# Ledger of designs, part 187: peptides against a protein of PDB entry 5EIB

Target 1, 366 residues: chain A of PDB entry 5EIB
Amino acid sequence: VDLEPGTMDSVRSGPFGQIFRPDNFVFGQSGAGNNWAKGHYTEGAELVDSVLDVVRKESESCDCLQGFQLTHSLGGGTGSGMGTLLISKIREEYPDRIMNTFSVMPSPKVSDTVVEPYNATLSVHQLVENTDETYCIDNEALYDICFRTLKLTTPTYGDLNHLVSATMSGVTTCLRFPGQLNADLRKLAVNMVPFPRLHFFMPGFAPLTSRGSQQYRALTVPELTQQMFDSKNMMAACDPRHGRYLTVAAIFRGRMSMKEVDEQMLNVQNKNSSYFVEWIPNNVKTAVCDIPPRGLKMSATFIGNSTAIQELFKRISEQFTAMFRRKAFLHWYTGEGMDEMEFTEAESNMNDLVSEYQQYQDATAD
Target 2, 366 residues: chain A of PDB entry 5EIB as posed
Amino acid sequence: VDLEPGTMDSVRSGPFGQIFRPDNFVFGQSGAGNNWAKGHYTEGAELVDSVLDVVRKESESCDCLQGFQLTHSLGGGTGSGMGTLLISKIREEYPDRIMNTFSVMPSPKVSDTVVEPYNATLSVHQLVENTDETYSIDNEALYDICFRTLKLTTPTYGDLNHLVSATMSGVTTCLRFPGQLNADLRKLAVNMVPFPRLHFFMPGFAPLTSRGSQQYRALTVPELTQQMFDSKNMMAACDPRHGRYLTVAAIFRGRMSMKEVDEQMLNVQNKNSSYFVEWIPNNVKTAVCDIPPRGLKMSATFIGNSTAIQELFKRISEQFTAMFRRKAFLHWYTGEGMDEMEFTEAESNMNDLVSEYQQYQDATAD

## One batch from the design tools (peptide; made by RFdiffusion4, then SolubleMPNN)

Design b2_p20_2_s2 (from b2_p20_2, 11 letters changed)
Fold by OpenDDE base, seed 3:
Structure b2_p20_2_s2 (fold): chain B 366 residues (1-366), chain A 20 residues (1-20)
Amino acid sequence: as target 1 above (366 residues)
Amino acid sequence: SARERRRARLKERLEKLKEK
């Protein structure tokens, strides 16, 4: 789905374009112009019914519909505005199904789009209310991984999207292979989301590999485990050492000893015990899939529900507040039928979310 | 307030998690 036609042609011409049904390509003509309000109330609202018709058709064809997975950007107008409209409409029609998102967070290091803080704040407000699970993929973290870890001097969107793809493949492993821990979206939500509003995850991936590196061929379970818990492997721009993990899932892929995985996972938890809440028992879940990713002998994917994710929301809130105080660009949103009150409600809800994370960070076992 | 009701629900959920 896009509000621009050219994106569909790029997907169709791609190496995997044929895996999608032609009728499932829904697109507009005008785009959202990086405006959340265009995505949510005007251009996106005109297209949403056509998308919902496809969603219904595909849902009816499912033997067992678990829920929905959206991949979108929160900085742009289409992914943020129309994406959150779709989430709202799908949630209204399918209230008993899981809503899962891969939400790409904007960064000033990657994009010069001045209104990204508005689009992100308005989107987070919708995600807090209408999603069950949200993987926070931060363009700042992706950029920093590409630059610092992968030694790319000028990271491209292609480089960032490669990390996104690896992460998405990792976190969905248990859903794609039977007999795994978290084999369905609901079980994942039960294990990862102890508090319904606190459903924002920090994903991480190991090994982080440049295209020219062969080092991954020699990776061990201890190295994967260590790298997976390293703050430098997090796809969200927050330091887990500044917070506490509410819950963690680790997904290993490849031929390895389950015993060795369990030993290393216990060791890393014990070493990092100060970064876990003590009042949630058995809050680390481990899965092993014998099927490695393409081109790797083994990998590990991390899913963290940490109170440190508040750093990401604080960054967005600070940027939002700086723009909103000066009423910068508000006329672009109000001209699409938005009320200024929607901005203040969104800001308030995001600040409440930050306060909720902080409260659980400071909570002790009685 | 809506905020107080959220805090109360959060506290109740925390207590239920500590009991498990």
Scores: peptide ipSAE 0.021, ipTM 0.555, DockQ to the pose 0.030
Fold by OpenDDE base, seed 2:
Parts: sequence; structure tokens; C-alpha cells
Structure b2_p20_2_s2 (fold): chain B 366 residues (1-366), chain A 20 residues (1-20)
Amino acid sequence: as target 1 above (366 residues)
Amino acid sequence: SARERRRARLKERLEKLKEK
């Protein structure tokens, strides 16, 4: 789905364009112009009914509909505005199904789009209310991984999207292969989301290795485990050491000893015990899939529900506040039929979410 | 306009979804 036709042509011409049905390409003509209000209230609202017709058709064809998975950006007008409109409409029609998102967080390191803090804040407000699971994929963290870990001097969107694709493949492993922990979206939610509003995950993928070091790096369970829990390996720009893990899932892929995985996962929890809440029992889940990802002997994917995710929301909130206090570009949104109150409500709800994460961070077992 | 009436109805529906 897009409000611009050119993105659909890029998908069709891509190496996997033939996987999608031609009738499942729903697109507009006018675009959103990086404006959430155009995506949510105008251009997106004109297209949403045609998207919902496709969603219904595909949902009716499912033997067992678990839920929906949306991949979108929060910085752009289509992914943020129309994406959250779609989430709201799907939630209204399918209230008993899981809403899962891969939400790409904007960063000034990656994009010069000045209004991204508005689009992100307005989107986070919708995600808090209408999603059950949200993978926070932060362009800032992706850029930093590309630059620092992968040793790319000038990271491209291609380099960032490679990390996103590896992560998406990793976190969906249990859904795609039989006999795994979290084999459905609902089980994942039960294991990962102890409180309904606290459903924002920091993902990570290992191994991440620079091209120059690949030949010298052993792929071992200890090295994968160590890299997954490294703050520099998080695909959200948060330091887990500044918060506490509510829940963790680790998904190992490849031929490895389950015993060795369990030993290393126990060791990393014990070493980092101060960074876990003590009042949630059995809050670390491990899965092992014998099927490695393409091109690797083994990998590990990390999913963390950490109170440190508040650092990401604080960054967006600070950028939002700096613009909103000046009413910078606000007329672009109000001209599409938004009220200034919707900005204040979205900011408030995101700040409430930050406060909730902090409250659970500071909570002790009685 | 018909567009303004559609925007108003969408806003009202979104507000009702927040109250649930």
C-alpha cells in the first residue's frame, strides 16, 4: 500500500515482486508529502476503503487468521498517517486479532525531513492504543550499527533496510517454522507483553560483522549471545543498562546445542541480573530453530521489552516539543483538518507511556 | 463540502475508538 504509485512499481520490478498478487497493490496518486494529516485524514482516508476490501478478502482466505503485520515508517506521511489509519480501521473490524507492527522510527542522522517528530509522535499515540506488539526499528540505531559495527563510512537506506530485513526474518522465525516457542502472534504477546500499553520491543540481530572481519569471526553460541545483549547491537537507540528488561525472547537459528544455548542464556541473565525486573518470573524465553538463515551457519535474534525504550520516546518528545512550542509547520496539519489539541493529546500519551515505563523500572518486589 | 463531512465523521469515529 502506498499513496504514491512509484513505490509499487519498485516493488513489482524487484526480485520478489511476483510474490504479491497484482490486485493487492493498492496505491494513490497524490502522495502524503511527509504529512501525517494527509496520510490519516485526507489522501489516506480516500484510499483506506479499497485497502480494507483487500484486507477482508485475504483475511477470509486464511484457514486461521492470527492477526495482522504492518511494516511502516513513522517519519513519512504515508507510513505514519495512513499506516495508523489502517491499524485503527483493522482494529475496529478485527478487535480479537493481534495487531503487530514493524515501526521504523525517524532520526535526524538519516533524514532531513523537518516534520518527522510530528509524524512520529502522532503515530506513537495511535500505536499505544491500537497495536498489541510493536517492533521499534530505529533509524538512528541502524545508522550507528552500520557506521560503528559494520564499518560503513556512508550508510545508505539499502544498508539500513538490510538490517531491517534480517531482523524481520529473525523475529518471524517462530511463526514460519513448526515446533517453536511463540509459534503464533498471541503466544508472543502473552510472553512479551506483561502490561497492555508496554508493547514496544527493541529488536537485535546477531551476527553483525564488518566485511573485513567476517573471515576471522567464529560463529559460536557464546559470541551470538554476547552480541545480542550488547547495547551497541540494539536496533532501537536505547541502552538496556539505563533500564530493566520486563521480558526477553531470544531466537537462535542453525545447528547448535540446546544445552549450550541454555547455558549461555543463563550466564548472560546472571551477569546482567541488575538489568532485569525481579518481579516477573521466567521473563526470558529461548527458542532454537535448526534451520539457519540464508548465507549464515547460525544466527540469533533478540526481542527485548525494556523500560530503556523510554529513551527513544524521550528523544522524539524533545524534538516534538521544540517544534510544537514554536508552532513550526503546524498549519500544514491544521489545514488538513487537524486540531492543535490532537498534537497535545499525542504528546501527553507518549509522555504517559514514558512515565509508565519508569514506574515499572522503579518497581520492586514486595 | 462532502470531503469536510467525511473528515468530521472520521474524526468522530477515531475519538470513539479512543474512548473504548
Scores: peptide ipSAE 0.027, ipTM 0.614, DockQ to the pose 0.067
Fold by OpenDDE base, seed 4:
Parts: C-alpha cells; structure tokens; sequence
Structure b2_p20_2_s2 (fold): chain B 366 residues (1-366), chain A 20 residues (1-20)
C-alpha cells in the first residue's frame, strides 16, 4: 500500500514482485507530501476502504488468522498517517486479533524532512492506543550502526534496509518455524507485554554485517550473546543501561548447544542483573531454531521491552516541542482538517508513556 | 480516565470518517 504509484511499481518490478498478488497492490496518485494529516484524514481516508477490501479478502482466505503485521515509517505522511488510520480501522473490524507493527522512527541524520517530529508524535499517539506489539526500528540507530560499526562513510537506504530485513527475519523466526517459543503473536504479547501501553520493543541483531560483506565470521554462542545485549547492536537508539528490562526474548538461529545457550543467557542476566526489574519473575525467554539465516552459520536476535525506550520518545518529544512552540508548519496540518488540540493530545500521551516507563523503572520490590 | 476519554474521542473521529 502506498499513496504514491512509483513505490508500488518498484516493488512489482523488483526481484520478489511476483510473490505478491497483483490485486493486492493498492496505491494513490497524489502522495501524502510528508504530511500525517493527508495520510490520515484526506488522501489516505479516500484510499483506506480499498485497502480494507483487500484485507477482508485475505483474512477470509486464512484458516486461522492470528492478527496483522504492518511495516511503516513514522517520518513520512503515508506510513505515519495512512498507516495509523489502517491500524485503527482494522482494530475496529478485528478487535480480537493482534496488531503488530514494525515502526521506523525518523532521524535528522537520515532525512531532512522538517515535519518528521510531528508525524512521529501523531503516530506514536495512535500506536500507544491501537497496537499490541510495536518493534521500534530507529533510523538514528540504523545510521549509527552503518557509520560507526559497519564503517560505511555514506550509509544508503539499501544499507539501512538490510539491517531492517535482518531484524524482521530474526524477530519473526518463532512465527515461521514450528516448535518455538512465542510461536504465535498472542503468545508473544503475553510473554513480552506485562502492561498494555508498554508494548514498544527494542530489537537487536548479531552479528551485524553489511550488504555484500560475506564475513563468514564463525561467531560463538558467548560472542553472540554478548553482542546481542550490547547497546551498539540495538536497532533503537537507546542505551539499555539507562533503564531496566521488563521482559526479554532472545532468538538464536543455527546449530548450537541449547545447554550452552542457556548457560550464556544465565551469565548475561547475572552480569546485567541491575538492568532487569526484580519484580517480574522469569522475564527472559530464549528460543533456539536450528535453521540459520541466509548467509550466516548462526545469529542471535534480541527483543527487549526496556524502560530505556523512553530515550527514543524523549528525543522525538524534544524535536516536536521545539517546532510546535513556534507553530512551525501547523497550517499544513490544520488545512487538512486537523485541530491544534490533536498535537497537544499526542504530545501529552507520549509524555504520559515516558512517565509510565520511568515509574516502572523506579519501582522496587517491596 | 483521561485514556478512556482519548479512546472515545478517537472512536468518534473514526465514525465521522466513515460517514464521508
């Protein structure tokens, strides 16, 4: 789905374009112009029913519908505005299904789009209320990984998208292969989301490899475990050491000893015990899948529900506040039928979320 | 709660979008 035809033509002409049904390509002509309000109330609202018709048709063809997975950007107008409209409409029609998202957070290091903080804040407001699980894929973190860790002088969208693809493949491993921990979206939510609003995940991946670097580095289970918990391997620009883990899932892929994995996972928890909440028992879950990712002998994927995710929301909030105080570009949103109160409500809800994370970070076992 | 009021307003806004 897109409000621009060119993106759909690129997907259709791409190496995997044939895996999608032609009738499942729904697109507009005008685009959202990086405006959340165009995506949510105007251009996106005109297209949403055509998307819902496809969603219904595909849902009816499922023997057992678990839920929905959306991949979208929060900096643009389509992914942010229309994406959150779709989430809301799908949630109304399928209230008993899981809503899962891969939400790409904007960064000034990656895009010069000045209004991204508005689009992100307005989107986070919707995600807090209407999603069950949200993987925070932060362009800040992706850029920093490409530049600092992968030593790419000029990171491209191709380089960032390679990291996104590796992460998405890792976190969905348990859904795609039988006999795994968190084998369905609902079980993932039960294990990862102790509080309904605190459903924003920090994904991480090891080993980090650039596109085309066949670094056949034979990583060991100890090295994978250590790298997976390193802040430099997180796809969200947060330091886990500045917060506490509410819940963790670790997904190992490749041929390895389950005993060695369990020993290393226990060791990393014990070394980092100050960074876990003590009042949630058995809050670390581990899975091992014998099938490695393509081009690697083994990998580890991290899913963290950490109070440190508030650093990401604070960054967006600071950028939002700096623009909103000046009423910068507000006329582009109000001209599409938005009220200034919607901005204030979205900012307030995101600040409430930050406060909720901080309260649980500071909570001690009585 | 303030949250329930936000959810109710979101729902009401979505209903108005269905009437267009």
Amino acid sequence: as target 1 above (366 residues)
Amino acid sequence: SARERRRARLKERLEKLKEK
Scores: peptide ipSAE 0.022, ipTM 0.581, DockQ to the pose 0.729
Fold by OpenDDE base, seed 5:
Structure b2_p20_2_s2 (fold): chain B 366 residues (1-366), chain A 20 residues (1-20)
Amino acid sequence: as target 1 above (366 residues)
Amino acid sequence: SARERRRARLKERLEKLKEK
């Protein structure tokens, strides 16, 4: 789905364009112009019914509908505005189904779009209320991984999207292969989300290796485990050492010893025990899938529900506040039918979320 | 105008979203 036809033409002409049904390409003509309000209230609102018709058709064709997965950018107008409109509409029609998102967080290092803090804040407000699980994929973190870890001098959107694809493939492993931990979206939610509003995940992937170092790197369970818990491998720009893990899932892929995985996972928990909440028992879950990802002998994917995710929301909030105090570009949103109160409500709800994470971070077993 | 019709539909949608 897009509000611009050119994106859909690029997908169709791409190497995988033929895997999608032609009738499932829903697109507008006018775009959102990086404006959440155009995505949510005007241009997106004209297109949403056509998207819902496709969603219904695909849902009816499912033998067992678990829920929905949305991939969107929170910095743009379409992904943020229309994406959150679509989430709201799907939630209304399917209140008993899981709403899962892969939400790409904006970064000033990656985009020149000045209004991204507005689009992100308005989106987070919707995601807090209308999603059950949100993978926070932060363009700040992706850029830093590309530059520092992968040794890419000038990271491209292609390089960032490669990390996104690896992460998405990793976190969906248990859904795609039978007999795994978190084999359905609901079990994932039960294991990962102890508090309904605190459903924002820090994903991570291992191995991340520069092309120049790839030939010298052994792929071992200890190295995967160590890298997976390294802050430099988080796809969200948060240091897990500044918070506490509420819950963790680790998904190993490839032929490896389950015993060795369990030993290394126990060792990393013990080494990092101060970074876990002590009042959630058995809050680390491990899965092993014998099928490696394409081109790797083994991998590990990390899913963390950490109170450190508040660093991401604080960054967005600070940027939002700096713009909103100046009333910068507000007329672009109000001209599309928004009230200034919607900005204040969104800011308030995001700040409340930050406060909730901090409260659970400071909570003791006493 | 087409713009006034868009604004009217927008207002009606905003009212429906605030009622939920």
Scores: peptide ipSAE 0.025, ipTM 0.606, DockQ to the pose 0.053

Design b2_p20_2_s3 (from b2_p20_2, 12 letters changed)
Fold by OpenDDE base, seed 5:
Structure b2_p20_2_s3 (fold): chain B 366 residues (1-366), chain A 20 residues (1-20)
Amino acid sequence: as target 1 above (366 residues)
Amino acid sequence: SERERRRERLKRRLKELEKK
């Protein structure tokens, strides 16, 4: 789905364009112009019924519908505005189904779109209420990985999208292969989300490999385990050491010893025990899939529900506040039928979320 | 306009969803 036809043409002409049904390409003509309000209230609202018709048709064709997965950007107008409109509409129609998102967080290092803090804040407000699981894919973290870890002097969207693709492939492993931990979206939610509003995940991936570096180091299980818990491998720009893990899932892929995985996972928990909440028993889950990723002998994917994710929301909030105090570009949103109160409501809800994470970070077992 | 009526209807529905 897109509000711009040119994006859809790029998908159709791409190497995987043929895997999608032609009738499932729903697109507008006018775009959102990086405006959440255009995506949510005007241009997106004109297109949403056509998308819902496709969603219904595909849902009816499912033998067992678990839920929905949305991939979107929170910085743009379409992904943020129309994406959150779709989430709201799908949740209204399918209230018993899991709503999962891969939400790409904006970064000033990657985009010059000045209104990204508005689009992100307005989107987070919707995601808090209308999703069950959200993978935070932070362009700040992706840029830093590309620049610092992968030594790319000028990271491109192609480089960032490679990391996104690796992360998405990793976190969906258990859904795609039978007999795994978190084999369905509901089990993932039960294991990862102890509190309904605290459903924002910090993903991580090991090994970090650039498209050009075919030098796949044969990593060992200990090296994978160590890298997976390293803050430098997190796809969200927050340091896990500044918070506490509520829940963790580790997904290993490739032929390896289950015993060695269990030993290394126990060792990393014991070494990092101060970074876990003590009042959630058995909060670390491990899965091993014998099927490695394409081109790798083995990998590990991390899913963390950490109170450190508040650093990401604080960054967005600070940027939002700096713009909103100046009333910068507000007329672009109000002209689409928004009220200034909706900005304040969204800011407040995001700040409440930050406060909730902090409260659980500071909570001790009585 | 019909567009304005759609905007108001969407705002009301979104606020109703936020209260659940």
Scores: peptide ipSAE 0.018, ipTM 0.518, DockQ to the pose 0.068
Fold by OpenDDE base, seed 1:
Structure b2_p20_2_s3 (fold): chain B 366 residues (1-366), chain A 20 residues (1-20)
Amino acid sequence: as target 1 above (366 residues)
Amino acid sequence: SERERRRERLKRRLKELEKK
């Protein structure tokens, strides 16, 4: 789905374009112009019913519908505005199904779109209320991984999207292969989301290796485990050491010893015990799939629900506040029928979320 | 809750804009 036809043509002409049904391409003509209000209230509102018709058709074809997965950007107008409109409409029609998102967080290092803080804040407000699980894929973190870890001098969207795809493949492993922990979206939510509003995850992937060092690196369970818990491997620009893990899931892929995985997972938890809440028992879950990812002998994917994710929301909030105090570009949104109050409500709800994370970070067992 | 009121305000606003 897109409000621009050219994006759909690019997907259709791509190496995997044929895996999608032609009738499932729903697109607009005018785009959102990086405006959340166009995506949510005008251009997106005109297209949403056509998308819902496709969603209904595909849902009816499912023997057992678990829920929905949306991949979208929060910096743009379509992914942010229309994406959150779709989430709201799908949640209204399917209130008992899981809503999962892969939400790409904007960064000034990646995009010069000045209104991204508005689009992101307005989107986070919707995600807090209407999703059950949100993977925070932060373009800030992706850029930093590409530059610092992968040694890419000028990271491209292709390089960032490669990390996104590896992460998405990792976190969905248990959904795609039978007999694993978190084998359905609801079990994932039960294991990962102790508090309904605190459903924002920091994903991570291992191994992350520069092209020049790939040939010299052994892939071992200890190395994967160490890298997976390294702050530099997080796909969200927050330091887990500045917060506490509420819950963690680790998904190992490839031929490895379950015993070795369990030993290494225990060791890393013990080493990092100060960064876990003590009042949530058995808050680390581990899965092992014997099928490796393409091109790797083994991998590990991390899913963290950490109070450190508030650093990501604080960054967006600071950028939002700096613009909103000046009423910068606000007329682009009000011209689409938005009220200034909707901005204040979104800001307030995101700040409430930050405060909730802080409350649980500071909570003791006593 | 205040959050529920915010959500209902936004839903109402969406319905008002869809009618234009």
Scores: peptide ipSAE 0.019, ipTM 0.538, DockQ to the pose 0.698
Fold by OpenDDE base, seed 4:
Structure b2_p20_2_s3 (fold): chain B 366 residues (1-366), chain A 20 residues (1-20)
Amino acid sequence: as target 1 above (366 residues)
Amino acid sequence: SERERRRERLKRRLKELEKK
């Protein structure tokens, strides 16, 4: 789905364009112009019914529909505005199904779109209420991984997308292979989301190796475990050491000893015990799938529900507040039928979310 | 810095891929 035709043409002409049904390409003509209001109330609202018709048709063809997965950007107008409209409408029609998202957070270090803090704040307000699981992916974190860890001199969009695809493949491993931990979206939510609003995840992937070092690095379970918990491997631009893990899932892939995995997972928890809440027993879950990713002998994928994610929301909130106090660019949103009250409500809900994360970070076992 | 120049190149490429 897109509000512009050119991305759909790129996907259709791409190496995997044939895996999608032609009738499932729904697109507009005008785009959202990086405006959440155009995505949510005008251009997106005109297209949403056509998307819902496709969603209904595909849902009816499922033997056992677990839920929905959306991949979108929160900095743009289409992914943010229309994406959150779609989430709302799908949730209204399928209230018993899991809503899962891969949400790309904007960063002023990667984009120069001035209104991204508005689009992100308005989107997060919707995601807090209408999603069950949200993987937070920050373009800054992806860039820093490409530059620092992968030693890419000039990271490309393709390099960033490769990290996203590896992570998405990792977190969905348990859904795609039988007999795994979190074998369905609902079980994932039960294990990862102790409080309904605190459903924003920090994803990570290992191994992350530069092309020049790949041939010389032995992949071991200890190295995967150490790298997976390294703040530099987090695809959200927050440091887990500045917060506490509420819950963690680790998904190992490849032929390895379950005993060695359990030993290394226990060791990393013990070494980092100050970064876990003590009042959630057995808050680290581990799965091992014998089937490695393509081109790797083994991998580990990390899913963290950490109070450190508040750093991401604080950064967006600070940028939002700085513009909103000046009413900068607000006329582009109000001209599409939005009220200033919706901005204030979205800011308030994001600040409440930050306060909730901080409360649980500071909570001791009584 | 070289890092800033790389960020600006990535921003431009992302903008080119982000539909105008």
Scores: peptide ipSAE 0.006, ipTM 0.311, DockQ to the pose 0.019
Fold by OpenDDE base, seed 2:
Structure b2_p20_2_s3 (fold): chain B 366 residues (1-366), chain A 20 residues (1-20)
Amino acid sequence: as target 1 above (366 residues)
Amino acid sequence: SERERRRERLKRRLKELEKK
């Protein structure tokens, strides 16, 4: 789905364009112009019914519909505005199904789109209310990984998207292969989301290795375990050491010893015990899939529900506040039928979310 | 407190999860 036809044509002409049904390409003509309001209230609202018809058709064809997965950017107008409209509409029709998102968070290090803080804040407001699981994929973290860890001097969107694709492949491993922990979206939500509003995950992937050092790096379970818990490998720009993990899932892929995995996972938990909440028992889940990712002997994917994710929301909130106090570009949104109140409500809800994370961070066992 | 109510709800949910 896109409000721009050119994006759809690029996907269709791409190496995997044939995996999608032609009738499932739904697109507009005008685009959203990086405006959330165009995506949500005008251009996106005109297209949403045609998307819902496709969603219904595909849902009816499922023997067992678990839920929905949306991949979108929160910085743009289409992914943020229309994406959240779609989430809302799907939630209305399928209230008992899991809503899962891969939400790409904007960063001024990656994009010069001045209104991204508005689009992100308005989107986060919708995600808080209408999603069950949200993987926070932060362009700032992706950029920093590319630059610092992968030693890319000038990270591109292609480099960032490679990390996104690896992460998405990792977190969906249990859904794609039988006999795994978290084999369905609902089980994942049950294991990862102790509080309904606190459903924002920091993903991570290992191995992350520069091309120059790849030949010298041994892929071992201890190294994968150490790397996936390293703050530098988080796909969200948060330091887990500034918060506490509510829940964690680790997904190992490749031929390895289950015993060694369990030992290393226990060791990393014990070493980092101060960074876990003590009042959620058995809050770390481990899965092992014998099938490695393509091109690797083994990998580990991390999913963290941490109170440190508030750092991401605080960054967006600070940027939002700096613009909104000046009413900068606000007329682009109000001209599409939005009220200034929607901005203040979205900011308030995001600040409430931050406060909730902090409250659980400070919670001791009674 | 509202905090205590949230903790109690969590403790109930966790107990329900341990029974599955």
Scores: peptide ipSAE 0.013, ipTM 0.361, DockQ to the pose 0.027

